# Peptides against a protein of PDB entry 6MBK: the designs that were tried, part 240

Target 1, 240 residues: chain A of PDB entry 6MBK
Amino acid sequence: GFEMVNFKEEGFGLRATRDIKAEELFLWVPRKLLMTVESAKNSVLGPLYSQDRILQAMGNIALAFHLLCERASPNSFWQPYIQTLPSEYDTPLYFEEDEVRYLQSTQAIHDVFSQYKNTARQYAYFYKVIQTHPHANKLPLKDSFTYEDYRWAVSSVMTRQNQIPTEDGSRVTLALIPLWDMCNHTNGLITTGYNLEDDRCECVALQDFRAGEQIYIFYGTRSNAEFVIHSGFFFDNNSH

## One batch from the design tools (peptide; made by RFdiffusion4, then SolubleMPNN)

Design b2_p29_3_s4 (from b2_p29_3, 14 letters changed)
Fold by OpenDDE base, seed 4:
Structure b2_p29_3_s4 (fold): chain B 240 residues (1-240), chain A 29 residues (1-29)
Amino acid sequence: as target 1 above (240 residues)
Amino acid sequence: PPVRRLTRQDYLEQEELLEKLFEEEEEEE
């Protein structure tokens, strides 16, 4: 029992509607609800994916395009999820000049510039692909593929992508996990696993939560610098 | 298996892979 709530300063998160005990399975998300590289391949993007080496090799980029295609599709199953995503991010791709200047004195500036350069290069490449490739004509973004769109999609994936097993469990793939990724981050241990038998992500409670408390999860060990670059936030209790 | 966000190393590997892919594409053009 949980509900989505807009918390002050933290934005949207999940609140317990009942007492949840530590290690209790309180949240699960079946594969069919995930945005995955597989779902991208099975979407309108599939024909282009099958013909583009970068899309095939780069699951994160495939997810970014999947997000863009689904966002542009009014009848997309993932519209409710996509509408919960931020319209902008606190990631380097959205930094203002003053923020970049502030970072110039730090080693992080190299990562920022790298991300800018790489994202611009990706956009230029895929702009050409979308304009020229026959299979791109079927994409709902064909006539509306902007850098802003791409920046948003890349940032969405960057901040939210997770490793999960393929359906057969033979490989690791990437996924966005709706509902689960609404949990805000706290320090702790990974409490989310993938159950291949039931074909779902399963999240157990990191600690006891009382009814009315925000539910936090631990997304993984990261430095604050890494959180800024890849997640867009600092975590005060991150000792790493 | 555990479900986790990508690590810094995972991101670096993605960047390196992408650079290689772009280099390959540029060599083919």
Scores: peptide ipSAE 0.576, ipTM 0.928, DockQ to the pose 0.861
Fold by OpenDDE base, seed 3:
Structure b2_p29_3_s4 (fold): chain B 240 residues (1-240), chain A 29 residues (1-29)
Amino acid sequence: as target 1 above (240 residues)
Amino acid sequence: PPVRRLTRQDYLEQEELLEKLFEEEEEEE
């Protein structure tokens, strides 16, 4: 019912290949296809995860390392997904001086500086861990763990991480959702849910889409500043 | 349950938790 297309202004997105009706289930992604904290634990990262308190406490960092490990693995199941990710982001970690100066007049500047400080601190901490921890020897990134790589992974997770239930539905965990996150954002309502019975993400159409139209979804209500900080873009029709 | 991106509050909580964890690690060294 859809195909991946490179749109001139929005970059990669999904285009309808047939007419899709509002509320029609047009896209689903089984748990086994998601990059999750659980898949990170079950990967080559698992031994290090089990011994590092910060990785255990910070699901977003676990996902960042999972992305880096899978990117460095030629036979990774997620290679096709990882190759669709931007190589750079419009997040604060990539801001030039002029962009930072623009935000100095806003409350967002504190969040920007916090993000810089935290990311630098994370990199310094994990650089030492990767160099010294016995279980880090199995990681494909051991000899190539740069700040640029870490900045990319953190920014990828920051812009794309979602809350989903655990398999038993007892807790909330974090996931990257391949294919689904190719949809560009529009104003509307949340139309994605997790089906615990079938163990999959399910996305229903926000509106009618005709064959050949781009499919948009709503990722949540945020201010433009929040989109810059956490999503890497401005939203023109944001009511905030 | 709904599937959505993290809220601003979720991000702030992650940053606060991380700062706390680093402070704890620095006190143990």
Scores: peptide ipSAE 0.579, ipTM 0.928, DockQ to the pose 0.866; fails the geometry check
Fold by OpenDDE base, seed 2:
Structure b2_p29_3_s4 (fold): chain B 240 residues (1-240), chain A 29 residues (1-29)
Amino acid sequence: as target 1 above (240 residues)
Amino acid sequence: PPVRRLTRQDYLEQEELLEKLFEEEEEEE
């Protein structure tokens, strides 16, 4: 009932191919299609993951490395998804000097500097790990691991990471949700749930959409500042 | 359960955890 479209101003989005009613289940994504901490562990990253405490503790970093490894793998199942990701983001890691100056008058400046500092520390740490750790030899990143690569991966995860249950529903884990995250954001209510019985993400329509209309979803309540810092976009109709 | 993008609080918790982990690594070197 939908198709991927590259909108001129909004980038990739989903367009309805038929009329969709409010609360209609129009989109679902099985766990096997998700990029998760578990899929990272089961990938070429697995041996390194099992020996690096930071990768083990930081699901977002595990996802970032998973994303980089899969991007570098021409036969990756996730290549079609990865190709839809932006090459650059509007997050603090990509801010120019003038943008930082603009934010100096805001409370967001502390978050900007924190994020930059933390990302730089991560890169320095993992650069050393990739160069020295035996299990890093099989990674496609061994010969080319730049700050730009890491910045991109971290930003991709930061802007797109979601909380989902583990397979047994006992814990919460992190996932990138292909196809679903192509929906652009609008104000509203969370209309996505995880169906543990069918082991899939399920998204119901926030409102009626006509054939040919762009489908929007609500990712969560955030201020515009939070969108800039963590989501990489502004939302004009954001009341916060 | 609901599927949601991380909240601001979730990001802060990630940053705090990472800082703690780096401090621990620096103490071991």
Scores: peptide ipSAE 0.584, ipTM 0.930, DockQ to the pose 0.868; fails the geometry check
Fold by OpenDDE base, seed 1:
Structure b2_p29_3_s4 (fold): chain B 240 residues (1-240), chain A 29 residues (1-29)
Amino acid sequence: as target 1 above (240 residues)
Amino acid sequence: PPVRRLTRQDYLEQEELLEKLFEEEEEEE
């Protein structure tokens, strides 16, 4: 009922191929298609993950490394998804000096500096780990782990990470949700849930969409500043 | 359960946790 389209101003999005009614289950994504902390543990990253405290504690960092490893793997199942990700983001890590200067007059400056500091610190730490840790030798990143690569991966995860239940439903874990995260954001209500019985994300339509219309979803309540900082989106009239 | 992006509070918690972890690693070096 939908197709991937590259919109001139919004980048990749989903377009309805038929009329979709409000509350219709139009999109579902099984767990096996998700990039999760668990899939990271089960990948080439697994041995390093099992021995690094920060990777174990920080699911977002585990996802960032998982994303980098899969991007570097030509036969990765997630290559089609990874190729749809932006090469650059409208997040603080990509801001030019003039953009940072503009933000110095705003309350967002603290969050901007925090992101720079944290990302630089992470990169320095993991650069050392990748160069020295025995289990890093098998990573496709060993000889090409640049700040630009890490910035991209962190920004990809920052803008796209979601909370989902573990398979047994006992805990919360982090995931990137292919296909679903191609929907651009609009104001509304959360229309995505996780079905543990069928082990899948399920998205129902926020409103009626006609054939040929772009499908939008609501990813959650955000301030405009928070959208810029964490999602790369900007909305003039955020009602949330 | 609902599926959504992380909240501002979730991001702040991630930053705080990371800072603690780095402090611990620096103390062990």
Scores: peptide ipSAE 0.584, ipTM 0.930, DockQ to the pose 0.879; fails the geometry check

Design b2_p29_4_s1 (from b2_p29_4 with S1M R2L T9I A14F S18E N22E E23K)
Fold by OpenDDE base, seed 3:
Structure b2_p29_4_s1 (fold): chain B 240 residues (1-240), chain A 29 residues (1-29)
Amino acid sequence: as target 1 above (240 residues)
Amino acid sequence: MLFPIERGITLEEFREQEELLEKLFEELE
C-alpha cells in the first residue's frame, strides 16, 4: 500500500500506492524488525555489551553503537533502513560557531552544552574501549571509529528513539522503528501504538491519502527535549 | 489496548539520562 520515495526537500518518505482511508491500519512493524537493545545484545556488539557498564545502563548508547556496527556491516539486515538515514543532521551537535553563539541567548544553552560535553566524553571513553577491550576486536568499526561517526549515531538515536514495551510488557525499552520513522511529520493526532498481543508497532492513517500522495504521521507533541535535540530551542509553553 | 508511541523522550528524561551517565563515568573513574 506504500513505497519508499526520496522527496525533494523532505528526504525519504512513504508514498501511498493505493488509496488509504483514515484510521486504516496501513503500517505495522513486528518487533523482530526493530533495532532494539535486545537486538544489540544479540549482535556482534553483544560480547562487549555484556562487559560494559555504560552500554548496559544506557539503552540509547547501546542503540547508537548497534547502529554503527550495523552500518559497518555490509550484510546487515538493517542496511536498507540505515541507508535512508540522513548522513548529517541539523542538531546542535552539528552547529557551527555562529549557531552556538546564538544559542547563548536561548534557554537551551545549558542542555546543549551538556550534550556537547557528554558526547565528547562518551566518544573518548568508547574510543579507548574499542582500542583496548578484547571483545571489541570483532567489531566492524574497530579500525574506523571517529567522532563524526559517533556524533552521527548519537544524533540518529536522539532524533528517532522510541519508547516501546518489552516483549512481556513489564517494562519500557528503547527502539528504532524502521519503515515507520520514514513517515514525515505533520500536525494531527497520535496514530501509532504498540500491540503487545501481536508484538508489533501499529500505525493507522491520520487522514485519507490518495494513491500517489505522501503519507504523513503525527509524531506526537514535541517535547522540549526534542526541540533542543532538533533545533536547539526551548519552548516554555510546551506541555510535553 | 495499544501502548502509544511517540518519538523521543521528555526533557526530564533527557536530563535524567545525562545525570545517569555522569554518575556512571564517576563510578568508572
Scores: peptide ipSAE 0.597, ipTM 0.934, DockQ to the pose 0.688
Fold by OpenDDE base, seed 4:
Structure b2_p29_4_s1 (fold): chain B 240 residues (1-240), chain A 29 residues (1-29)
Amino acid sequence: as target 1 above (240 residues)
Amino acid sequence: MLFPIERGITLEEFREQEELLEKLFEELE
């Protein structure tokens, strides 16, 4: 019912291959296909995760390392998904000096500086952990952990992390949702939810989409600053 | 009932993540 397409302005997105009606359940992604904090814990990262306070406390960082480990694993189940991810991003962590100077006139500048500082601290911290911690020896990134690697992983998670319920529904956790997260943003209503009974993400069409049209979703109410920080762009028709 | 999913996180959630990290670093120092 849909296919991945590289659109001229939006980059990669989903295109309908048939007519899709509004409110039609056209896309679902079972939990087993998601990259989650749980899958991170159950991966080669698990032993280190169990010993590191930051990984345990911060699901986004756990996902970042999970992503790096899986990227470095040629037989990873998520290789097809990872290969669809951008090799670099237009988010502030990738901004050139002129772009940062431009942000000085915006409300996002303080958050950007915070992210710069904290990302650098994260890298320094985990570089040391990877070099010294016994459980890091088995990680595929043991001998190759650069800031560029970390920046990429952090940016990937920053731009694609989603809150979903745990399997038992008792807590909220973080996940990357393959295929679905390729949908670009438009104004509207939230049309994606997690079905705990079937243990899957479900997306219904925001509107009618004809064959050949790009499928958009509403990301949620976001400020312009949020779009800059998380997506590196301003949405023209953003309500905020 | 479905758990609604918003694509990505909010600015507030971002700030919370940053703040949590700072606190964790302070505790580790």
Scores: peptide ipSAE 0.610, ipTM 0.937, DockQ to the pose 0.871
Fold by OpenDDE base, seed 1:
Structure b2_p29_4_s1 (fold): chain B 240 residues (1-240), chain A 29 residues (1-29)
Amino acid sequence: as target 1 above (240 residues)
Amino acid sequence: MLFPIERGITLEEFREQEELLEKLFEELE
């Protein structure tokens, strides 16, 4: 009932191919289609993951490396998804000097500087790991791991990471959700949930959408960090 | 009942990730 479309200003989004009624389950994404910490562990990154404390402790970093490895793999299952991701972002990690100066006058400066510092430290750390660790030899990143690559992956994960339950529902983990995360944002109510019985993300329509209309979702009030990450601002009431 | 999915993480969770990483680096360096 939908198609992927590259909108001029919004970038990639979903467009209805038929009339969709409010509360209709129009989109579901099985766990097997998600990029998760578990899929990272089961990928070419697995051996290094099992030997690196930071990868084990930081699911977001594991996802960043997973994303880079899959991007560098021509036969990756996630290539169609990865190709829809922005090649660069409006995040502070991409800011020019004038934009950084502007951030200095904002309430987000502490968080932005923390991000800069940590991202640089991460890159330096993992550059050394990739160059020297035996389990990194088979990674497609071995000869092509630049800061630009890393900031892209970090920005991709930071803007798209989601909390989902583990398969057994015992704890929460992180995931990128293909197709679903292509939906652009509008104000409203949360209409997405994870169905553990069917092991899939389920999204119902926030409102009626006519054929040809872009399908929007409400990202939720939790996405406040996105304002810091993407815009260099923080709003208590996330309504973008 | 479905586990609600909200896109992204909170600012608090973001800060927690950054702080955790800083602690890890301090332990490894």
Scores: peptide ipSAE 0.586, ipTM 0.931, DockQ to the pose 0.694
Fold by OpenDDE base, seed 2:
Structure b2_p29_4_s1 (fold): chain B 240 residues (1-240), chain A 29 residues (1-29)
Amino acid sequence: as target 1 above (240 residues)
Amino acid sequence: MLFPIERGITLEEFREQEELLEKLFEELE
């Protein structure tokens, strides 16, 4: 009922291939298809994960490394998803000097500087870990771990990480949700939820979509500064 | 009952992640 399309100015999104009615369940993604902290632990990254405090404490960083490892694995289950991700982003970590100067006049600048500082520290830390830790030897990024790679992974996770319940529903964890995360944003109501009984993400249509129309979702209440930090752009029609 | 999913995280959640990381680095020093 939908297809991936590269839209002008909006980049990749989902387009309806048939008429979709409001509240229709048109998209679902089972847990087994998600990139999660759990899947990271069960991957080639697992042994290192089990011995590194930062990977254990920071689900977003675990996902970033998971993404890098899977990208470097030609037989990865997630290759089709990874290939849909941008090779570069317009998020703050990719900003040029003039763009950073512009941010100085906005409320986002403090958070951007924090991200710059922490991302650099993360890279320096993990570069040493990858070079010296015994469980890093089998990682596909062992001899090719660059800041550009790390920046890409961090930005990918930053723009696409989602909170979902654990399988038993007792805790909240982080996940990348393939296909669904291709939906671009519009104002409205949250129309996506996790169905614990069927163990899947479920998305219902925010409104009627005709065949050929782009399918939008409401990301949630976000400030313009938040859009800059997480998406690299301002949402002009943002009512929040 | 569905657990609602927001696309991405909030600015506050971002700040919490950054703060946690800073704390972890301090502990490792």
Scores: peptide ipSAE 0.611, ipTM 0.938, DockQ to the pose 0.866

Design b2_p29_4_s2 (from b2_p29_4, 8 letters changed)
Fold by OpenDDE base, seed 5:
Structure b2_p29_4_s2 (fold): chain B 240 residues (1-240), chain A 29 residues (1-29)
Amino acid sequence: as target 1 above (240 residues)
Amino acid sequence: SLFPIERGITLEEFREQQKLLEEIFKELE
């Protein structure tokens, strides 16, 4: 009941192809379609993951490398999803000098500087790992691992990572949720949840959507600073 | 019941990720 559309102002989003009623379950994504830490472990990245402390400890970084490896793999199951991702972002890691200057007057500056420093350190660390570690030889990014690549992957995960339960529900892990994460933000209530019984993400409609209308979701309570850091924009009608 | 999913992570969770990474790097030095 929906399709991917490139909207003029919002960029890519989901558009209803039929009338959708409020609270109707219109979108679900099974775990097997998600990019998760588990899928990273089960991929070509697995051997390196099993021997690298940072990848093991940092689910978001594991996802970033998973994303890079899958992007570099022509036959990746997630190619259709990856092709929908922006080639660059408006997040602080992509800010020009003037934009950074503006941040100096905001509460986000400390977090942005932290991210700059950490991202650079991560790249330097993993560049060496990829060049020297035996298990890195099998990675499709072995001979092509630039800061631009890493910045893209980190930004992709930063803007799209979601907390979901593990299969047994005992822990919380991170996942990228294809299709669903294309929904743009509006004010409202959380309408997405993970159904452990059916092992899938489920999204119900926040409101009635007529055929042809863009489908919006409520991302959650976020400050303007959070929007800048995570999405690179201020929400004009943000009440939080 | 459903486990609620917010799109993305909070600022606090972001800060926690940054802090954890810094701690790991410190241990690796």
Scores: peptide ipSAE 0.598, ipTM 0.937, DockQ to the pose 0.837
Fold by OpenDDE base, seed 2:
Structure b2_p29_4_s2 (fold): chain B 240 residues (1-240), chain A 29 residues (1-29)
Amino acid sequence: as target 1 above (240 residues)
Amino acid sequence: SLFPIERGITLEEFREQQKLLEEIFKELE
C-alpha cells in the first residue's frame, strides 16, 4: 500500500499506492528485520563487542559499527535498507563553518560542540582498537576505517535510532527500523508502537492518505534544536 | 497495549548518551 519515493523538498519518504484510512495498520516491521544491539552482537562485530567497554555500554555506538560492518558486507541482509540511507547528511557533523557560526545564536550550540568533541574522540579510540585488537582482524573495515565512514555511521544512527522494548519487554534498547524510518514528520500524535505479542513494530495511519499522497508520521515532541541535532533541519510549523 | 515508538531520541537522551561516553573515557584514562 506504499512505496519509497524521493520527494522534492523532503527527500526520500513513503507514498501511498492506495487510499489508506486513518488508524489503519498499513505498516509493520518484525524484530528480525530490525538492526539492533542484539543483531550487532550476533554479527561479525560480536567478538569485539564482547571485549570492548564502549561498545557494551553505548548501544548507539554498537549500532554505528554494526551499520558500517553490514555496509561493507555485499551479502548483508540489510543491504537493501542501507542503500536507502543518505550518503551524506545535513546534520551538525557535516556543517560548514558558516553553519556552525549560525548555531552559535541557537540553543543547539553546546550540544553540537559536545557531539563534535565526542565523535572525534570516538574515532581516535576505535581507530586504535581496530588496528590493534585481535578480534578486529575479521572486520571488513579493518583496512578502511576513515573519519568520514564513522561520521556517516554515527549520523545515520543519530537520525534513525529508536527506543524499543527488549524481546521479553523487561528493558528498553535501541533499534533502526527499516522502511518505517523513511516516513517524514508532521504534527500530530504518536501512531507507532511495538507489539510484543507479535514481536513487531506497528504503524497506523495518522490520517486519511489518498493514493499518491506522502505518508507522514509524528516523530514526537521535539524542539527546533532537537530537529537540528537529530535531523539537520528546522521544522517550520513546529509549535515548540 | 503497544509500547509507543517515537522516531529518534530526545535532546535529553542525546545529552545522556554524550555524558555517558565522557564518563567512560574518563574511566579509561
Scores: peptide ipSAE 0.597, ipTM 0.937, DockQ to the pose 0.854
Fold by OpenDDE base, seed 3:
Order: sequence, then C-alpha cells, then structure tokens
Structure b2_p29_4_s2 (fold): chain B 240 residues (1-240), chain A 29 residues (1-29)
Amino acid sequence: as target 1 above (240 residues)
Amino acid sequence: SLFPIERGITLEEFREQQKLLEEIFKELE
C-alpha cells in the first residue's frame, strides 16, 4: 500500500500507492527486521561488545557501531535500509558557527555542548579501542574509522532510535525501525506501537491518505529544542 | 494494548544517557 520515494525537500519518505483510511494498519515491521542491541551482539561487533563496558551499558552507542559495521559490509541485510539514510544531518553535530550562535538563545545550548564534548570523547575512546583491541581486527571499519563516520552514526541513532520492549516484555531496549522511520513527521497523535503477541511494530494511519500522497506520522510531543536534538529540525506547527 | 513508540527518546532520557556515559568514563579511568 506504499512505496519509498525520494521527495525533493524532505528526502526519502513513504508514498501511498492506494487510498489508506485513518486508523488502518498499513505498516508493520517484525522484530527480526529491526536493528537492535541484540542484533548488534549477534553481528561481527559481538566479540568486542562482550568486552567493552561502554557498548554494554549504552545501547545507543552499540547501535551506532552496529550501523557503522553494517554500512561497511556489502552483504549486510540492512544495506537497503542504510542506503535510505541521509549522508549528513541537520543535527547540532553538523551545525556551522552561525547556527551554534543561534542556539545560544535557546534552552538547547547546554545539551548541544554536552553532545559535542561527549561525541568527541567517545570517538577518541573508540578510535583507540579499534586500533588496539584484538576483537576489533575483524571489524570492517578497522582501517576506516573517522570522526565523520562516527558523527554520522551517532546522529543517525540519535534521530531514529526507538524504545521497544524486549522479546519477553520484561525490559525496554533500543531499536532502529527500518521502513517505518522513513515516514516524515507531521502534527498529530502517536499511531505506532509494539505488538508483543505478534512480535512486531505496528503503525496505523494518522489520517486518510489518498493514492499518491506522502504518508506522515507523528514522532511525538516535543519542543523545538527537542526536535533539533532528536530530529534535526524545527517544526513549524509544534505546539511547544 | 500496544507498547507505544515515539521516534527518538525524551530530552530527559538524553540527558540521562549523557550522565551515564560520563560516569562510565570515570570508572574506566
């Protein structure tokens, strides 16, 4: 009922191929298709994950490295998904000096500076790990791990990470949700949830979409500052 | 009922992640 389309102003998104009615379950993504901390552990990153304190404790960082490893793997299952991701982002890590100056007038400035500092520190830490750790030898990024790579991965996860339940529903973990996260944002209500019985993400239509129209979802109730940090843009119709 | 999914994490969760990372770095020193 939908197709991937590269829109001129919004980048990749989903377009309806038929009329979709409001509240219709039009999109679902099984757990096996998600990029998760578990899939990271089961990948080439697994041995390093098992011996690195930060990767074990920080699911978002594990996902960032998982994303980098899979991007560098030509035969990765997630290549079609990764190729739909932006090559660069409008997140603060990509801001020019004038854009940072603008942030100084906002409440986001403290968080932005924290992110700058921490991201740089993370890169320095993992650069050393990748160069020296025995289990890093088999990583496809062994000889190609730049700050630009890491910035991209961190920004990708920052803008696209989602909390989902574990398989048994006992805990919350992090995941990237391919296909679903291609939907661009509009104001509305949360229409996506995880179905533990069927072990899949489920998205129902926020509104009626006619054939040929772009399908939008509501990312969540966030301020403009939160959108800058987590989505990389300001939303004009943001009620916050 | 479904577990609701919002794209991304909250600002508070983001700050908590940053704090946690800083604590881990201290442990590694």
Scores: peptide ipSAE 0.550, ipTM 0.925, DockQ to the pose 0.867
Fold by OpenDDE base, seed 1:
Structure b2_p29_4_s2 (fold): chain B 240 residues (1-240), chain A 29 residues (1-29)
Amino acid sequence: as target 1 above (240 residues)
Amino acid sequence: SLFPIERGITLEEFREQQKLLEEIFKELE
């Protein structure tokens, strides 16, 4: 079906190992393989989660801490996934001075400044929590929680968080979707959905892909500002 | 039917996350 490949300019992506036809269900990911707010609650992070207002209210932050805890756990189920994640990102939190200057002329600047401010504030808050809260003692990041760690986790979640239904379908929650999120973007239609009956993400091919070709998906209608913030790049052919 | 999945979140959703966090911080102060 497909394989993970490190492409020269695009980084990691998926490549077809056989011909895939348009609309073919070529990729599915069961809920049990996802990193979700629920899996965060059920992890070593659970006790702290139950006592922290921000973790409870902010699913993206819960996922960031979940990701850090699992990364620091050698026997984590998600180690194979985590090892495929970039060690650094080209997103605004990693921008150099010249790149930030460029943003001054774009519609993204105010959102980037907001992210800088909030991320720093989050780190300061949680640094104190991790140092003082009794339920933080068992966290694998207890003795090693740097801004670089937090920046990485926040950026990982920012670039990869997805809205999916809860198991009972009553609410929307956030999830990282391993393997699927390696697909790079092209113009087209949404071809991924969550199947509640089978409790899995399902992706059908946007078009025909021949063996050896990279498999692309349509992320959704995004502005250049959205691509900068969430993916660290501009896309020339976006819808708005 | 399937619940459609867009990779990532919109700019508006991002702004909502930032705003919500700011509000929570005010509550914690």
Scores: peptide ipSAE 0.590, ipTM 0.935, DockQ to the pose 0.863

